Peptides against a protein of PDB entry 3QIS. Designs and how they scored, part 40

Target 1, 334 residues: chain A of PDB entry 3QIS
Amino acid sequence: PSLELSRREFVFENVKFRQLQKEKFQISNNGQVPCHFSFIPKLNDSQYCKPWLRAEPFEGYLEPNETVDISLDVYVSKDSVTILNSGEDKIEDILVLHLDRGKDYFLTISGNYLPSCFGTSLEALCRMKRPIREVPVTKLIDLEEDSFLEKEKSLLQMVPLDEGASERPLQVPKEIWLLVDHLFKYACHQEDLFQTPGMQEELQQIIDCLDTSIPETIPGSNHSVAEALLIFLEALPEPVICYELYQRCLDSAYDPRICRQVISQLPRCHRNVFRYLMAFLRELLKFSEYNSVNANMIATLFTSLLLRPPPNLMARQTPSDRQRAIQFLLGFLL

## One batch from the design tools (peptide; made by RFdiffusion4, then SolubleMPNN)

Design b1_p10_5_s4 (from b1_p10_5 with E3V)
Fold by OpenDDE base, seed 3:
Structure b1_p10_5_s4 (fold): chain B 334 residues (1-334), chain A 10 residues (1-10)
Amino acid sequence: as target 1 above (334 residues)
Amino acid sequence: EFVPLELDLE
C-alpha cells in the first residue's frame, strides 16, 4: 500500500487559549490495493498527539484512488493552558500516520503559543502589573518560580515579607479585579446572571482583552463577563482554595468558625481572592429580586470552581463530599 | 459591604 500526502508540514501561528485552529490536508491512495491508515503513538508515547492537538479522522480506510481530507485541530483547553503558559510545553509535535502493512508518514507540527492570564497561577498574576502579553516569557518563568517559593514560605508561616525593594504584589490579580469590578458596577441588576451563557465571540474578545490590555471597560455582555470569570476560575492551575485544604474544608463545612480558620491558612493571594469573591457574591445576592441569583445556585456553581477535589480524589468524590463543599461556601454567602 | 479593592498598578 502507498499514500500520497498533499502536505506534511503544518504551522499554527499565534495559538491562543480556547481558540480553535484547523489545518487540512489530503491523503490519497495512489496504490492498487485498499489501505487502512491510522495515527499511531511514537515510541514511549501513550497518545498519537499532544493534548492540544487532534486529527479528524484519526483512522480510516481508503479504496484505490480514494482521497480523504484530514483536519488537524489545535485547541488549548484548561488542561493544556498552564503548561503552554509556562513554556513547559510548546506548539510542536510529530504525528506518525501509519499505513497498515505499509510505511510511516511523518507530519511536522510547529507554531507559537501566545500566553494567557487564564491558566496562570494567582501568585504569578499578583506579581504581574502589566498584561501577560507584555511580559517576556523568561520573566514569566521567574514569576512562577518566585510565586511557588513565596507560597511555600507563606504556608510555613515563616519570615514576614521583607520590605525589600521587590515590587509589592497586588492583593488580587488585576484580571480578577477587572472582571469582578465590571460585574459589580454593571451586572448587579442583570437578569439571570450566571444562568445565561455568554457568547463565544465575546468570551474570546474578553480573554484577548485581559491578555493584552488593562481596559477601562471589559467588552461584551454581562453574561459573557460573568462566564469569563467562571472560565478564569476553572482554568487556574491551583483552585482558589488550594488542594491541601480541600479535605479540611469538607470536615469543617458545618462549623462556620473552623471554616474561617481554614481560609485564614490559605496563601495570601488565594485568601485575598477568596475573600474578594465572597464579598462580591454576598453583594450580588442583595439584588436577587433583579438578577435571580440565590445562595444555593451560587454555592453550587462556585463550589466546583473554588473548591476542587485534588486529582487523586476526583474519582472518589461522593454526593456527601459535594454537599459538604457546597455547605462550606454557603457559610460565606449567608 | 462589598468594598472594591483599589489596585495600585504603578
Scores: peptide ipSAE 0.112, ipTM 0.859, DockQ to the pose 0.772
Fold by OpenDDE base, seed 2:
Structure b1_p10_5_s4 (fold): chain B 334 residues (1-334), chain A 10 residues (1-10)
Amino acid sequence: as target 1 above (334 residues)
Amino acid sequence: EFVPLELDLE
């Protein structure tokens, strides 16, 4: 069997978080026999491609002189955004298009990723006074390393924050502040806030706006701004309540005093973000007659974002654990 | 009352 490929080199320029890019190529059976094709893993890989890449179709059958279009889809989800922001991973891959009883055809995937404030740690973002796209990638790596070291120091209750670092960190990420301040100013009377989905185009504009600027006003509907806040919280590599405190939050869920003590043990940026969000959400609940928002809905929604199970628990909660997690947040909303 | 944080970006 033999294949002809219309293209073997693919470049995905300016790949962004949640922005789908597609490149297409054709494969043609220029042989005299039917053939089955498939994308196969390389020798040391479990998957035929990186998590941000997909081929469609990834396998198929071609009669002699048949041609099929294959789409290469690049999509950076919450699951790939952090490792791409840090430069640990890159928009580079090699696909192996295998022909059964035939030849392997190599496809080269390349490109560049544009960093996002989505999927960046709260610690790193608190050190970013400028939009992330203005920060050199080398400095992003340094900020992530410094952020990790500061988180560890904070958890260990060891060294006071060396106030001697030339730039005082923000109390909360500017991106969270911009989202919450906008919602506070413009969305308190918005009917069905956090219940109505945003527009995908507006969400992309909001993400691009936060990555590239410090806007006076966030573009899009209140629903899109509200959903952008949820996406931001979901994409955090470490949730607002650090994984190390997860079980203690569940154990304390019915003791408001212990709940507050657990929150006091969060790293400074995480603790500030948590308190800021809870203050905003309590304010939003005063407008329940206008926005149809209630404490149970808000607690249920934000619990999955703020108080995530550690990765080693496969993100699975029992119904009891979920109820405790909701109860923990309710103690800050009421 | 919710008091918006001041962002000192300087």
Scores: peptide ipSAE 0.130, ipTM 0.864, DockQ to the pose 0.723
Fold by OpenDDE base, seed 5:
Structure b1_p10_5_s4 (fold): chain B 334 residues (1-334), chain A 10 residues (1-10)
Amino acid sequence: as target 1 above (334 residues)
Amino acid sequence: EFVPLELDLE
């Protein structure tokens, strides 16, 4: 069996978080026998491609002289955004198109990624006084390394480093401040806030705005700004409540005094963000007659974002654990 | 009461 490929090299320029890009090529059976094709893993890989790449179709059957179009789809989700922001991964891959009892065909994927404040750590963002697209990639790496070291020192209750030589970190990321301050000013009376979805085009404009500027006003509807806050919290590499405290939050869920002690043990930036969000959400609940927002809805929604189970426990999360997590958050909303 | 944070970016 043999195939002819219309193209073997693909370039994806200016790849961004949550922006789908597509490239297409044709494969033709130029042989005299039917053939099965499939994309196969390379040696030591579990998948035929990186998590941000997909082929459609990824397998198929071709009669003699048959032609099929294959789409190569690049999409950076929450699962790939952090490793692309740090430069640990890049928009580069090699696909192996295997022909049963035939030859392997190699496809080269290349391109560039544009960093996002979405999927960046709270510690790194607290050190960024400028938009992430203004920060040199070398400085992003240094900020992530320094952020890891400060988180570890905070967890170990080590004495704060001498406050005198480095720029003081922000109390909360400017991106969270911009989103929450906008919602506080303009969305407290918004009917169905956090219940109505935003517009995808407006969400993209909000992401691009936060990555490239410090605006006076966030663009888009209150629903799009509210959903952008949810997407931001979901995309965090570590949730606002650190994974190390997850079980202690569940164990304390019915003791409001212990719940406050657990939150006091968070790293400074995580603790500040948690308190800031809880203060905002308690303010929003005062306007329930206008916005239809209630404590149970908000607790259910934000618990999945703020109090995520650690990756090793994700498969073991019980309905009882979910209810304890909701009860923990309710103790800060009421 | 919710108190907005002042963000010093300078």
Scores: peptide ipSAE 0.118, ipTM 0.859, DockQ to the pose 0.725
Fold by OpenDDE base, seed 4:
Structure b1_p10_5_s4 (fold): chain B 334 residues (1-334), chain A 10 residues (1-10)
Amino acid sequence: as target 1 above (334 residues)
Amino acid sequence: EFVPLELDLE
C-alpha cells in the first residue's frame, strides 16, 4: 500500500486557550491495493498525539484512487492550558500516519502558544500587575516556579514573608477582581445568573480582554462574564481550596467553625480569593428574587470549581464526598 | 455588605 499526502508540515500560529484552529490535508491511495490508515503512538507514547491535538478521522480505509480529507484540530482546553502557559509543553508534535503492511508517514506540527491568565496559578497572578501578554515568557516561568516554592514554604510555615520584595503581591488576581466587580455592579439583578450559558464569541472576547488589557468594563453579557468566572476557576492548576486541604474540608463540612479554621490555613492569595468570592456570592443571594439564584444551586455549582478532589482521588469521589463538599460551601453562603 | 476590593495596581 502507498499514500500520497497533500501536506506534511502544519503550523498553528497564535494558539489561544479555548480557540479551535483547524488545518486540513488530503491523503490519496495512489496504490493498486486497498489500504487501512491510522494515526499511531510513537515509541513510549500512550496516545498518537498531544492532548491539545486531534486528527479527524484518525483512522480509515481507502480504496485504490480514493482520497480522504483529514482535519488536524488544535484546541487548548483546561487540561492543556497550564502546561502551555508554563512552557512545559509547546505547540509541537509529530504524528505518525501508519499504513497496515505499509509505510509510516510523519507529519510535523509546529506553532506558538499565547499565554493566558486562565490556567495560571493564583500565586503567579497575584504577582502579575500587568496583563499576562505583556509579561515575558521567561518571567512567567520564574513566577510559576516561585509560586510553587512559596506555596510549599507557606504550607511549611517556615519563611516569614520577605517584606523586602519591592513589589507587594495583589490581594487577589486582577482578573478575578475584574470579573467579580463587573458581576457585582451589573449582574446582581440578572435573571438566571450562573444558570444561562454565555455566548462562545463573548467568552473568547472576555478571555482575550483579560489576557491583553485591564479594561474599565468587561465586554459581553452578564451571562458570558459569569461563565468566564466559572471557566477561570475551573482552569486553575491549583483550585481556590488547595488540594492539601480537600479532605479536611470534607471532614469539617458540618462544623462551620472548623470550616473557617481550615480556610484560614490556605495560602494568602487562595484565602483572599475564597473570602472575596464568598462575600460576592452572599451579596448575590440577597437578590434571589431577581436573579433566581439560591444557596444550594450556588454551593453545588461552585463546589466542583473551588473544592476539587486531588487528581489521585478524582476517580474515587463518592456522592457522600460531593454532599460534604457542598455542605462545606453552604456554611460560607448562609 | 459586600465591600468591593480596591485593586492597587501601582
Scores: peptide ipSAE 0.111, ipTM 0.859, DockQ to the pose 0.726

Design b1_p10_6_s1 (from b1_p10_6 with S1D H3V)
Fold by OpenDDE base, seed 1:
Structure b1_p10_6_s1 (fold): chain B 334 residues (1-334), chain A 10 residues (1-10)
Amino acid sequence: as target 1 above (334 residues)
Amino acid sequence: DFVPLPHPLE
């Protein structure tokens, strides 16, 4: 069996978080026998492609002289954004199109990724006084490394933050401040806030705005700005409540005093963001007649974002654990 | 009452 491929090299320029890109190519059975094709893992890979890439179809049959169009879809989700922001991963892959009883065909995927404040650590963003697109990639790496070290020092309570003449970190990321301040100013009376989805085009504009500028006003509807805050919190490499404190939050869920003590042990940036968000959400609850926001809805929504189970516990989360997590957050909303 | 944080760059 043999195939002819219309293209073997694909370039995805300016790949962004949550922006789907597609490239298409045709495969043709130029042989005299039916053939089965499939994308196969390379040696030592578990998947035929990186998590941000997909082929559609990824397998199929071709009769003699039959042709099929294959779509290569590039989509950076929350699962790939952090490693692409740091430059640990890149928009580069090699796909192996296998032909049963035939040869392999190699496809080269290349391109460039544009970093996002979405999927960047709270600690790195607290050190970032400029939009992320203005920050050199080398400095993004340094900011993530420094952020990890400062997080560890803060958790270990070992070293006073050396008040050395280094630029003082922001109390909260400018991006989360912009989102929350906008929602506070303009969305407190918004009907169905956090319940109505935003527009995908507006979400992309908000992301691009936060990545490239420090706006006076965020573009889009209040629903899109509210959803952008949810997406931001979901895309964090580490939740606002650090994974190390997850179990202690569950264990303390019915003791408001212990809950506050657990939060006091968060890294400074995480603790500030948590307190800021809780203060904002308590303010929204005063306008429940207008915005349809209630404490149970907010606690249920934000618990999955702020108090995520560690990756090793995700598969083991019980309904009781979820209820404790909600109860923990309720103690800050009431 | 919610006290908005000042602009983080100010």
Scores: peptide ipSAE 0.266, ipTM 0.894, DockQ to the pose 0.865
Fold by OpenDDE base, seed 2:
Structure b1_p10_6_s1 (fold): chain B 334 residues (1-334), chain A 10 residues (1-10)
Amino acid sequence: as target 1 above (334 residues)
Amino acid sequence: DFVPLPHPLE
């Protein structure tokens, strides 16, 4: 069996968070026998491609002289955004198109990723006074390393933050501030806020706006701005309530005094973001007659974003754990 | 009342 491929080299320029790119190519059976094709893992890989890449179809049969179109889809989700932002991973892969009882055909995937404030740590973002796209990639790496060290120092209650770091960190990321300030100004009376989905085009515009600028006004509907805040919180590598405090939040869920003590132990940026969000959400609840927002809905929605189970728990919560997590957050909304 | 934080760059 043999195949002819219309293309073997694919370049995905300017790959962005949540922006689907597609490249297509054709495979043709130029042999005299039917053939089965499949994308196969390389010798050391469990998957035929990286998590941000997909082939469609990834397998199939071709009769003699048959041709099929294959789509290579590049999509950076919340699961790949952090490692691409840090440069730990890149828009580079090699696909192995296997022909049963035939040859392997290698496809080269290359490109560049454009960093996003989505999927970047709160610590790093608190050090970024400019849009992330204006920050050199080398400096992003340094900011992530420094942010990790600062988180560790804060958790250990060690040495006072050396005042010698040339620039004081922001109290909260500018991106969170922009989203929340916009929602506070324009969305408090918005019917079905956080219940109506945003528009995908507007979400992309909001993401691009926050990555490239410091706008006076965020583009899009209040629903799109609200959903962008949810996407931002979901994409955080470390949730607003750090994984180290997860169990203590559940254990304290019915004691408002202990809940406040647990939150006081968060790293400064995480603690500030948590308090800022809770203050905003309490304000939003005053307008419940206009926006149809209630404390139980908000607690249920934001608990999944702010108080995630640690990765080692396979993100599985028992119904009891979920109820405790909601109760923990309710103690800050009421 | 929610006091908006001042703009983090101001």
Scores: peptide ipSAE 0.255, ipTM 0.888, DockQ to the pose 0.861
Fold by OpenDDE base, seed 3:
Structure b1_p10_6_s1 (fold): chain B 334 residues (1-334), chain A 10 residues (1-10)
Amino acid sequence: as target 1 above (334 residues)
Amino acid sequence: DFVPLPHPLE
């Protein structure tokens, strides 16, 4: 069996978080026999492609002189955004299109990723006084390394911040401040806030706005700004409540004094963001007659974002653990 | 009461 491929090199320029890009090519059976094609893993890979790439179809049959269109879809989700922001991964891959009893055809995927404040650590963002797109990639790496070291020092209760010439970190990321301040100013009376979905086009505009500028006002509807806050919290590499404290939050869920002590042990930026969000959400609850927001809805929604189980415990989360997690947040909303 | 944080760049 043999195939003709219309293209073998694909370039995905300016790949962004949650922005789908598609490149298409044709494969034609120029042989005299039917063939089965499939994308196969490289040696030592578990998957035929990186997590941000997909082929559609990824397998099929071609009769002699049959042609099929294959779509190569590039989509950076919350699961790929952090490793692309850090430059640990890149928009580069090699796909192996295999023919049963035939040849392998190699496809080269290349391109560039544009960093996002979505999927960046709270620690790194607290050090960024400029939009992430203005920060050199080398400096992003340094900010992430410094962030990790400061988090470790904070957890170890080691030495006070030496008043050394390091620029004072922000109390909270500017991006989360902008989202929350907008919602506080304009969305407290918004009917069905956090219940109505945003518009996908507006969400992309909000993400691009936060990545490239420090706006006076966030573009889009209050629903889109509210959903952008949820997406931001979901995309964090480490949740606002650090994974190390997850079990202690569950164990303390019915003791409001212990809950406050657990939160006091968070790294400074995480603790500030948590307190800021809880203060904002308590303010929204005062306007429940206008915005239809209640404590149980908010606790249920934000629990999955703020108090995520560690990856090793995700498969073991019981209904009791979920209820404890909700109860933990309720103790800060009531 | 929610005390809005001042703009983090101010």
Scores: peptide ipSAE 0.264, ipTM 0.892, DockQ to the pose 0.892
Fold by OpenDDE base, seed 5:
Structure b1_p10_6_s1 (fold): chain B 334 residues (1-334), chain A 10 residues (1-10)
Amino acid sequence: as target 1 above (334 residues)
Amino acid sequence: DFVPLPHPLE
């Protein structure tokens, strides 16, 4: 079997979080026999491509002189955003298009990624006084390393050594402050807040706005600003309640005193964000006659965002564990 | 009552 490929090199410029890009090419059976094609893993890989890349179709049959269009789709989700923001991964891959009893064809994928405040740690964002797109990539790496070391020191109750002439971290990330302050000012009376989805174009504008500027006002509808807050919390590499405290939150879910003690043990930035969000959500609940928001809906929605099971326990989460997690958050909303 | 935080850069 033999194939002709219209293209073998693909460049994806200015890849952004949640922005789909597509490149297409044709494969043609220039042989005399039917052929089966498939994308196959490289020797050390479990998948034929990186998590942010997909081929469609990824396999198929071609009759002699048949031609098929293949789409290469680049999409950065919450699962890839953190490693791309840190520069640990890049928009680079090699695809192997295999023919049964035939030749391998190599495709080169390249491009550049534009960093986002979405998928960046709360610790790193508390050290960023400028939009993330103004921060050099080398400084982003240093901020993530320093943030990891401060989180570990905070969990170990180590007294911070004398913070030399380094600027004090922000109390909360400016991006979280901007989203919550906007919702508090403009969305308390918004009917169906956190129940109606935002517009995808407005969500992209909000993400780009927070990544590139410090706006006085966030663009888009109250529904899009509310959904952008949910997307931000979902994309965090470490949830607002750190994974190390997950089981203790479940064990304390029916004791409001122990729940408050568990929250007091969070790293400073995580604890500040948690208290700020809970204060905002309690304020929003006062307007339930206007916004149709109730404590059970809010607790159910925010539980999956704020109190995520650790990756090693995710496959073992029971309906009882989910109910304890909801009860833990209810103790801060009521 | 919710007390909004001051702007984090002010």
Scores: peptide ipSAE 0.265, ipTM 0.893, DockQ to the pose 0.893

